# Peptides against a protein of PDB entry 4KTY, part 145

Target 1, 266 residues: chain A of PDB entry 4KTY
Amino acid sequence: YVLNDIGVIFYGEVNDIKTRSWSYGQFEDGILDTCLYVMDRAQMDLSGRGNPIKVSRVGSAMVNAKDDEGVLVGSWDNIYAYGVPPSAWTGSVDILLEYRSSENPVRYGQCWVFAGVFNTFLRCLGIPARIVTNYFSAHDNDANLQMDIFLEEDGNVNSKLTKDSVWNYHCWNEAWMTRPDLPVGFGGWQAVDSTPQENSDGMYRCGPASVQAIKHGHVCFQFDAPFVFAEVNSDLIYITAKKDGTHVVENVDATHIGKLIVTKQI

## One batch from the design tools (peptide; made by RFdiffusion4, then SolubleMPNN)

Design b2_p21_8_s2 (from b2_p21_8, 13 letters changed)
Fold by OpenDDE base, seed 1:
Structure b2_p21_8_s2 (fold): chain B 266 residues (1-266), chain A 21 residues (1-21)
Amino acid sequence: as target 1 above (266 residues)
Amino acid sequence: MEEFAYVPNKDGKSYTPVKPK
């Protein structure tokens, strides 16, 4: 989880799982220096740089460009005129070195690019890390642990009221660490995500969220456990918004989200 | 294959594409 510099990232569809190679390059020249530079740009206290909880949380914020001019700018509109298309990247090294050289965010990334760069960052700093792919990954925007789908009276989706969405697949990271800030038993793998999705206490970041805590339904534990839980376990709630302003639950689908979660020991 | 967001339709088979934010 630390020594391997080349990995595989899962993507595609559950019925047609695909893999792409990714070069993490944590041992390449200039990469460690760049990771330290990232923490410098975050103005991270030196005392916290030895704490994987703080480091992973800062990393989740800084690998994305939002808030703090971090490493990567995300784009999902298929318009990449001012940078490199996300699919063109083959590893973390070129991205990190460009960031260090230009001192400006690098364009562009999607989930696997964010996860790849974040994985390099974590491994470079001695934190065991792996990439996780969740198929049918929910994006809950109001932290109610549900995928709220609002329907018109004719049954069509009301795109104005429906703010939650589902990713066909989404990649994030798991980092291995002890969690002395949590009850005993909730150390180990922690979910962290650098893809900018939701604001977490003032910044676009996510985690570390205890995987064990989430598996046992303990979403009250820091950080961002409700969001991560929702990504893998949200029920689809179909709500008809009537003209009179009333809401009626039409259907519930508890099978759509999180059908497959894949990770590989690299 | 790029990552894309959608909303599952009521029929459970089709979906409504979500525009990137």
Scores: peptide ipSAE 0.654, ipTM 0.952, DockQ to the pose 0.892
Fold by OpenDDE base, seed 3:
Structure b2_p21_8_s2 (fold): chain B 266 residues (1-266), chain A 21 residues (1-21)
Amino acid sequence: as target 1 above (266 residues)
Amino acid sequence: MEEFAYVPNKDGKSYTPVKPK
């Protein structure tokens, strides 16, 4: 098979699904060299560079700038004065080449930009990869597999206590690989995410998490399966924080998160 | 359309905007 260097990324809302073109450019001059440079910056051992498990995990860390001066700086505050607005990017090539040239993180990205660059990285290194869009994607901040929404006694959201949140949509990647480190049946597509969301054993990274494992509720398998599971299957737990410090569960919504997951089959 | 984070309100129809970490 031949991997396409141009793709489509889904975004928007469930009732108004939108698509954007993205040029991965994995075959363009300097891109493979840049991907190797990224692994060099990560100080990745040569022995691990042939292992898609290690490569995808390193990639998930290095495509974001946190911790290790990786490729992209994220911004979600609608202030992009010191770089390029996330929506202005049309592909991975300019981003990766700028990173290679400047040797400094590139500003700015959001989920689809991270996913686009990460997709290029994976494909350059011979790892089959695709982008997945999850609508109503949960961000579990305390790793308890649920969305804890704390309410004041008046019913308003308590922003101080509420640490979890939901993305209207979120893009991450799936990478195809065998998982000899897992039981039989949990190879194939693995969820990996380079958008900096949560710390995973000391670094902002995510995956590879077995899609099959997550689909069947096996969250005990490495890496970051609980977080990915929560992204697509968290219940919303509405908790009233009383003045006396006690918490009362008022409502549970099991339908809000992960209403639609879209990916282009390859 | 850019990605944005929110917290669903109790009514199930409105949302509280949040800044992602």
Scores: peptide ipSAE 0.652, ipTM 0.953, DockQ to the pose 0.852
Fold by OpenDDE base, seed 4:
Structure b2_p21_8_s2 (fold): chain B 266 residues (1-266), chain A 21 residues (1-21)
Amino acid sequence: as target 1 above (266 residues)
Amino acid sequence: MEEFAYVPNKDGKSYTPVKPK
């Protein structure tokens, strides 16, 4: 296992896969201190700071600014007037140092920025971590493991009823750890996601979710396994909402979500 | 390239853009 401070993040589209360089800088001056500061801001007990399960979960929450004035503010509306456009970042160092200096959330990030900073955080604290890119990544907002697409009778998407969505691509992290809180065999890589997507027990956070558990359909295992499972394995359910209020399943597409999942070996 | 959220349209080809929460 080699701890690289420079990595490559996959993005783009399945038919046009792209890569971007990212400097994690986990060994740079002030970065470890900032990671400790992040845990201080989270009011994390010292006893938990040696537990990768707790650390990764706290990191998942704190790398995003929601709930707790964490590191990064997400923006997906192409308006970045009060900060730095997500695409302008090239690494974690500037973001983390700005956070430490200003003690205010840094603007702005998207999935790869969150994943990059989170990767630095994890690695700084001795947790092996890598970034995973999922193309056609589902966002299940009601935890039913489906991508529910509601259609008007004319066939157009009903935007009011349709709450679920798909990311063209989405990046999250996998962290290596034992899971004594889970049955034997479900340690190893754990999915964790700091991009604020859904509330998890009161906070915008995600994971750690056992990759092995998810692969075997064990969505009952903590944490947030159903959400991560849905990201990579949701069926698209096309539902026609009739004028009389009835819903009719019109079609099911089990091929759209999670067509490609890419990560570099570490 | 920034990530974006969408809803696949019925035709399976086009999509409806969605603003993330």
Scores: peptide ipSAE 0.653, ipTM 0.954, DockQ to the pose 0.864
Fold by OpenDDE base, seed 5:
Structure b2_p21_8_s2 (fold): chain B 266 residues (1-266), chain A 21 residues (1-21)
Amino acid sequence: as target 1 above (266 residues)
Amino acid sequence: MEEFAYVPNKDGKSYTPVKPK
């Protein structure tokens, strides 16, 4: 998980799983320097650069351009006029080297691009890391661990009231580290995500969240465990919003979210 | 294939497309 410089990323649909190759290139010339530059841009203290908890959290913030002029600008509207379409990237090296050279965010990325670059960043700094793909990945916007779907009285989705959404698929990273800040047993794989989705204590970042903690329902553990938990385990709550302002729960679907989570084996 | 955000419709078959933040 550190030495492999070429990987496979899963995407597509559950019934039509697809793979794309991705060159991480953590050993290529200039990549380590760029990773150090990223931490410099984040104004990360030197003392923290040896701590995988701090490094992965900073990385999750800096791989996206939001807040801090980080590496990648996301785009999901199929308009990529001022950069490279997300699907055109085949690896992390060109992106990171462009960022280092231009000192400006690189356009454009989507989840697998963010995950690919973040994977390079982690591995380059000696943190074992892998990419995971979650099919039907929930985006909980209000941190209530539910996918709240508001409906008009006619049954159509009320897009104004509905803030939560689902990704057909979403990629993020898992980083291997000890968690001395957590109880014994919650080290190991930690979920981290550089795709800008939600604000976490002032910045668009996510994790590290203990995978073991999430699996056992310990969403109170830092960092961002509720959000990651919701991505894979949210129930769909269909709520009819009446014109008089009252809400009625019409249906609950506990099967839609997180149908399949895939990662490359060792 | 690009990733896309959506809201599942109540019918469990169709969806409403959403622009992510």
Scores: peptide ipSAE 0.661, ipTM 0.954, DockQ to the pose 0.852

Design b2_p21_8_s3 (from b2_p21_8, 13 letters changed)
Fold by OpenDDE base, seed 5:
Structure b2_p21_8_s3 (fold): chain B 266 residues (1-266), chain A 21 residues (1-21)
Amino acid sequence: as target 1 above (266 residues)
Amino acid sequence: MEEFAYVPNIDGKSYTPVKPK
């Protein structure tokens, strides 16, 4: 998980799983320097750079351009007029080197691009890391661990009230580290995500969240465990918004979210 | 896989799942 410089990223849909090659290039010239530069831009002190918890959290913030002029600008509008379409990237090296050279955010990325670059960042700094793809991935915007879908009385979605959404697939990273800040047994793989989705204590970042903790329902453990838990385990709550302003729960679907989570094996 | 309907969001990637009518 550190030595591999070429990988495979899963995407598509559960009934039509697709793969794309991605060159991480963590050993290529200039990449380590760029990773150090990223931490410099984050104003990360030297002592923290040896702590994978801090490094992965900073990385999750800095790989996206929001807040801090980080590496990648996300775009999902299918225009991409002022940069490279997300689908055109084949690896992390060109992105990171462009960032280092221009000292400006690189356009454009989507989840697999963010995950690819973040994977390079982690591996380059000696943190074992892998990319995880979650099909039917929830985006809980209010941290209530459920997908609130508001419906009109006719059954149509009330888009004004419905803020939560689902990705057909979403990619993020898992980083291997000890978690001395957590109880024994919750080290190992930690979910981290650089795709800008939600604000976490003032920045668009996510993790590290203990995978073991999430599996056992310990969403109180730092960092961002509720959000990651919701991505893979949210119930869909269908709520009819009555004209009089009252809300009625019509249905609950506990099977829609997180139908398949895949990652490349060693 | 359970059948469902969906409303695509403006981003063209995310969606709102809806129970089939």
Scores: peptide ipSAE 0.293, ipTM 0.764, DockQ to the pose 0.081
Fold by OpenDDE base, seed 2:
Structure b2_p21_8_s3 (fold): chain B 266 residues (1-266), chain A 21 residues (1-21)
Amino acid sequence: as target 1 above (266 residues)
Amino acid sequence: MEEFAYVPNIDGKSYTPVKPK
């Protein structure tokens, strides 16, 4: 429902779900202009601006600062000396207006901030959108649909070899649109993610990936379906890296990832 | 609350924090 300018974002732990209010402010003065400016900065062709597929994909790229001087700089170091701590933001308006006025990326965001701003962007441009929270969300770095957890012989994680990671929670967006580029039945909600997690065909962006396609395992459908699928369905593969250089699969857990996906219904 | 990435241990109950990419 594009008319809602305030929402709730779920976060925390699966056994201790928390909520935070977020003001989207898609109707606030200057916000639409800023969203158009974002598309201008992306050098998006005017003919494509009416296509929610292209708009959402561009938005997923531009809400993060990577590659294209987009809106938000992500930071997870718990050191935010040159900006605003991610937890201090309460809505999208200040972020977007700062971006428009400064014409420089705004510091700092994490997943819910990215999702919040992206939600505003989508709604402002007339695309129905909502925020989704996935608990135990996998970050598959190579889209092989599994989490490769490398262990030392003592059972501790080998951080050098382990490139995949799991978020206690992760927020992204779903945008409503038809998908004439996909087979019939795969329109509707599309997963899009502006948190800069992985490179997608040259840019840090994600989606739109058909939620229906993901639910039915159609990871071959554009865009970034394997990554989104992995976020919610990856198996954990525990691999012991022995001193002799051999790798042994010690355990497989198919139940850990994507235990709960929560969204506020539109 | 800030977001952190974790690497689950073999027991599936404990986690090792890892920095996201």
Scores: peptide ipSAE 0.036, ipTM 0.640, DockQ to the pose 0.826
Fold by OpenDDE base, seed 3:
Structure b2_p21_8_s3 (fold): chain B 266 residues (1-266), chain A 21 residues (1-21)
Amino acid sequence: as target 1 above (266 residues)
Amino acid sequence: MEEFAYVPNIDGKSYTPVKPK
């Protein structure tokens, strides 16, 4: 098994798929040291550092700056005056080395940057990993496995009530590992995500969630399977908020979310 | 690809989907 230090990340839109090169640099000087430093900052027990389940979960938390002064600060407001625009990054090395040197979160990242850095982290620690791009990726805000779109009686979106959203594309990672904590058959690729989206048991982290479990609709297995399932398979529920305060389901679309999931073959 | 209506969010990437046109 050979791990590549350069990869391709898919982005854009489903009808206009784009690719960008990303240098993971897991073998470059200082990168392994930085990955170990990240686990040190997380105060991860030494006994857990050999467990890919624990390592990937800690990594999903620490690659983002939320909660624990992790590696990357996310920004989506198109204002990047106090750092580097997410689109300017071409690889993980500069980000990780900056984090190690400054010991402060690096600005700024978006999903592909988080995924790129996280991929480096996983590969550096000997965990097979790849980046996955999901087009029409749902962000379930209230963990009910559906996209609740609230509409006014005139058909306009009620932004107050509508908390869920859809990314035109979203990138996360899959890490290869056995899952002795799950029933037989749910090892292999595990979805993990370091982009800060939702709180998972007190921290902005996600996974590892068994890809096989999700494909078969088993959302009861740890970790964060419902959220990942929703990202790729949520139904859109169109709800009209009546003036009298009642809610009426007007339509359900089961085809919008997760129309295309792309990953480079390893 | 089928046409649909949506309300884009400030990030220019996420959106609120609306009924298909």
Scores: peptide ipSAE 0.463, ipTM 0.850, DockQ to the pose 0.082
Fold by OpenDDE base, seed 1:
Structure b2_p21_8_s3 (fold): chain B 266 residues (1-266), chain A 21 residues (1-21)
Amino acid sequence: as target 1 above (266 residues)
Amino acid sequence: MEEFAYVPNIDGKSYTPVKPK
């Protein structure tokens, strides 16, 4: 999880799983220096740089450009006029070296690009890390652990009221670490995500969230466990918004979200 | 596996799943 510098990222659809190669390049010239530079730009205290909890949380913030002029600008508009289309990247090295050279955010990334660069960052700093792909990944925007789908009385989706959404797939990272800040048993793999999705205590970041804690329903443990839990386990709640302003739950689907979670053993 | 129709969200990459009519 630290030594391999080439990997495979899963994407596509749950019934049509695809893979893409990704070069992490954590041993390439200038990459470690760039990772240190990223932490410098984050103004991270030297004392915290040996703590994987702090490092992974800072990394989740800094790999995206939001808030702090971090590494990657996300874009999903299929234009990408002022940079490189996300699909054109084949590894982390060019992205990180461009960031170090230009000292400006690199355009553009989507989830697998964020996850690839973040994986390099973690591995460079000695943190075992892997990329995880979740098919039918929920994006809960109001932290209520469910996907609220609002319907008109005719059964069509009310797009104005419906703020929650689902990715056909989403990639994030898991980092291995001890969690002395949590109860015993909740160390090990921690979910961290650098794709800018939701604000976490003032910054677009996510994790580390204990995978074991989430599996046991402990969403109260830091950091961002409710959001990660919702990504993989939220129910779809179909709510009819009546003309009189009342809401009626029409249907609940507890099987749609998180149908498959894949990671490569390396 | 149930069949769903997808309504694209504002970003064009995320969706809202609905049952086909």
Scores: peptide ipSAE 0.276, ipTM 0.768, DockQ to the pose 0.081

Design b2_p21_8_s4 (from b2_p21_8, 12 letters changed)
Fold by OpenDDE base, seed 4:
Structure b2_p21_8_s4 (fold): chain B 266 residues (1-266), chain A 21 residues (1-21)
Amino acid sequence: as target 1 above (266 residues)
Amino acid sequence: MEQYAFVPNKDGKSYTPVKPP
């Protein structure tokens, strides 16, 4: 597997696909050291550092700053006064070196920044990795594998009751590894996501989730398969919340989520 | 382009912007 130093990340809208260059810099000076430092900050023992399952899961947690003072602080409110706007980053190197130097989380990132840095982390540690972009990517907040959209009786979205949401696009990573902890056939590409979206067993992390398992609807396998499955395959459930407190399912849309999943083949 | 979160409206054509998770 050839590990490129520069990649392309897909973003934008499903009807207006855009690409951006990203410099991973996994071979640049100080980057491997920083990746080791990240694992040190995670208090990862040496025995686990050779296990791509553990490494990718730790990386998923540590590339975001939540819980553990990891690498990147996410921001989606267009307020970047105390750091660098997510769109200003062009690669992983500056972010990782800043983290190593300051020993504090770097501001700010969004999904492609998280994915870019995470891709560098994985590749530095010998784990083949790529970035995946999903358009109309669902965020299932309660792990029920569907997008629950609550409506007022007038048909408007009830924002108070509706906790699930959709990203116009979302980027995460796929890491190549064997999964001896899973049944035969579920190795290979594993979805991992460092963008802080949901708590997974006490930390904001996601994966590794077997892509093959997810493709076949096997969401019972560790880690976080239900969440990843929901990102790409959630049905939209439109529920009218009546004044009397009852809920009525009005419609189900099984075609809206995961309209396009794109990755650059390396 | 920054990512943003939304909820699809009942019409299936328009969307309601929401705070990201």
Scores: peptide ipSAE 0.654, ipTM 0.955, DockQ to the pose 0.860
Fold by OpenDDE base, seed 1:
Structure b2_p21_8_s4 (fold): chain B 266 residues (1-266), chain A 21 residues (1-21)
Amino acid sequence: as target 1 above (266 residues)
Amino acid sequence: MEQYAFVPNKDGKSYTPVKPP
């Protein structure tokens, strides 16, 4: 989880799982220096740089360009005229070295690019890390642990009212650490995500969220456990918005989200 | 393959494409 400098990332569809190789390159020249530079740009105090909780949280913020001129600019509109298409990247090294050289955010990334670069960052700093792919990954935007799908009276999705959505697949990271700030038993793998999805206490970041806590239904512990829980375990709530302004729950689907979660052991 | 966002339709089999969050 620290020494492997090349890996495989799962993507595609749940019924057509695909893999892509990714070179993390944590031992390549200039990469560790760039990771330190990232923490410098974050204005992270020196005392916190030895704490994997703080480091992983800062990393989740800084691997994306939002808020703080971090490493990667995301793009999902299939228009990449001012940079490199996300699919053209084969590893973290070129991205990180470009960031260090230009001192400007690098264009462009999607979830696996964010996860790949973040994995390099974590491993460079001695934090065991792996990439996780979730198929049918929910994006809950109002922190109610549900996918609220608003329907018109004719049964069609009301796209104006429906703010929540689902990714066909989404990649994030798990980082291994102790959690002395949490109750006993909630250390180990922590979910962290650098893909800019939701604001977390003022910044686009996510985690570390205890995987064990989430598995046991504890979403009250820091950081961002409700969001991570919702990604893998949201119920789809179909709500008919009546013309008179009233809302009626029409259906609930508890089987659609988080159909498969995949990660490698190396 | 790019990542894309959608909303599952009421029928549970089809999807409504949406802009990413």
Scores: peptide ipSAE 0.665, ipTM 0.956, DockQ to the pose 0.865
Fold by OpenDDE base, seed 3:
Structure b2_p21_8_s4 (fold): chain B 266 residues (1-266), chain A 21 residues (1-21)
Amino acid sequence: as target 1 above (266 residues)
Amino acid sequence: MEQYAFVPNKDGKSYTPVKPP
C-alpha cells in the first residue's frame, strides 16, 4: 500500500460536489515526532501503540481538543477571532507543528480539518487511512439509530425538543486494520472520527467501527457502530408534540440521510 | 465551504437551520 502525502477531500452539497486539496505531509520533518507526542499527551501505554485499534481510538480522541487538550479546537459559528479560519488551512503540517511547539490546542477546525489531521496521524503511524465524505450526515444525539424531529402543532420544528440534526456534509476517516476482537469478516476498513460530535464512553471520540458490520446492519460491535450507522442510515421521524404532552408520529422519511458517501478509491 | 447543521422540515424540501452539535 502506497501512501500519498497529498489528497483530495470532497465537500459541498450533494448536487454540487466540490473538492479540496489537502497536504497530509506525513513524511515531513517533525510530523512523526508530533504524532508520537500526541500519544504521549494521551498517556498511551507503549504496549498499545502497536495496536491499530487502540491507536485509532486514541487518535480519534486526541485530534480534537475536548477532554484532553488535543490538537484542534472546532468552531462552527463563523467567528474565528482567536485563530485561523477552518477554510484557511491547506494541510496538516502547520497544524501539527503548531501543536507541538505551543503544546496547546490549535484554532480552528471543522470536519475536513479534523479528518485531514487525523489522516496524517494514522498514516504516520503506519495505518492505511482515507477520508470519507457523507452528504446529509445525521447526528444522532441520543443513540437510538433514528433522527427524532419534533414538531409544533403548526408543523414547525420544535428546536427545544429536537436534539438531533443533519450536517450538509461531514468528513471522517476510514482506517484499515484487522479486528481480532470482532467476528471473522469485520476487519478491513474501520470508521473513525475525530470531529467532536458525541461522547463515547467518557470522551469525545468515535470508532473504530467496522464498515462491513455497519453495511450489514450489525451495530452491536465496538466501537460506536450505532452512531456511525445513524450518520449514514437514520430514518427521519417526525413527531408532533401536542400541548397535552403527548407525542404522535406523523411521518417517517427513510431516504433523506446518507444520500451520497464519497471516498477516494485506490 | 463550511459545514452547517440543519433539521429537515416535514415538507422534505426546506430546512430549519440549527446550531451545530
Scores: peptide ipSAE 0.661, ipTM 0.956, DockQ to the pose 0.873
Fold by OpenDDE base, seed 2:
Structure b2_p21_8_s4 (fold): chain B 266 residues (1-266), chain A 21 residues (1-21)
Amino acid sequence: as target 1 above (266 residues)
Amino acid sequence: MEQYAFVPNKDGKSYTPVKPP
């Protein structure tokens, strides 16, 4: 059980790593109540609230506002007209208390804000959690375990056909739990992500995905292992879309994605 | 620093900026 209520989040570029302080505040007044409120808003059965698998999955959905009027609205367009710029947040407490008070999603977050709030949620509910930063983090939109980059005949990226993308950096969480629903050995750290990236069985959520399973290529294990695997290990597949409609694989780059994954042990 | 999304160009050193997912 992680007791530290102040943390460090890594961000920036792989060749220019930066850190920011984040106050989780999982023990501050009103925060536990807010976390319970979040689960209430999710209409989570009381019987499931003691199960870290269910709690972390619900949390991954509810920390983002999509689908369910969850905690945070994401914004990546550098326009934050009706809220707080993501970079202005310094911790989870103000966000969670605002959510509880207003009962409306809080604006705005990006990955580290989502991860910070999610970390508070998990820790508040007694789930050991930490934030992980992945540099050159792939976003595979169809979970085919590769990043498909379509090129014009001149070699430039075809933006219409290319649906996959890469984040310069991306933060998500790892939550510690047993996984009785998985084979022996795949408990421990589980990747969970509240940044709304992909739909997972009807909701923008991600995880828990066994870190050990992913490391050993067991992407068939629930939940969302293919997506998390692709974030850290997908090959870049360069495909030339010819005028006649045919696709030709021109190159494969297996070294670009997941160049550095950083997290603190505590 | 905010996140940004991109597609790596075939040269492996430059990128094409894209709208985040």
Scores: peptide ipSAE 0.665, ipTM 0.956, DockQ to the pose 0.856

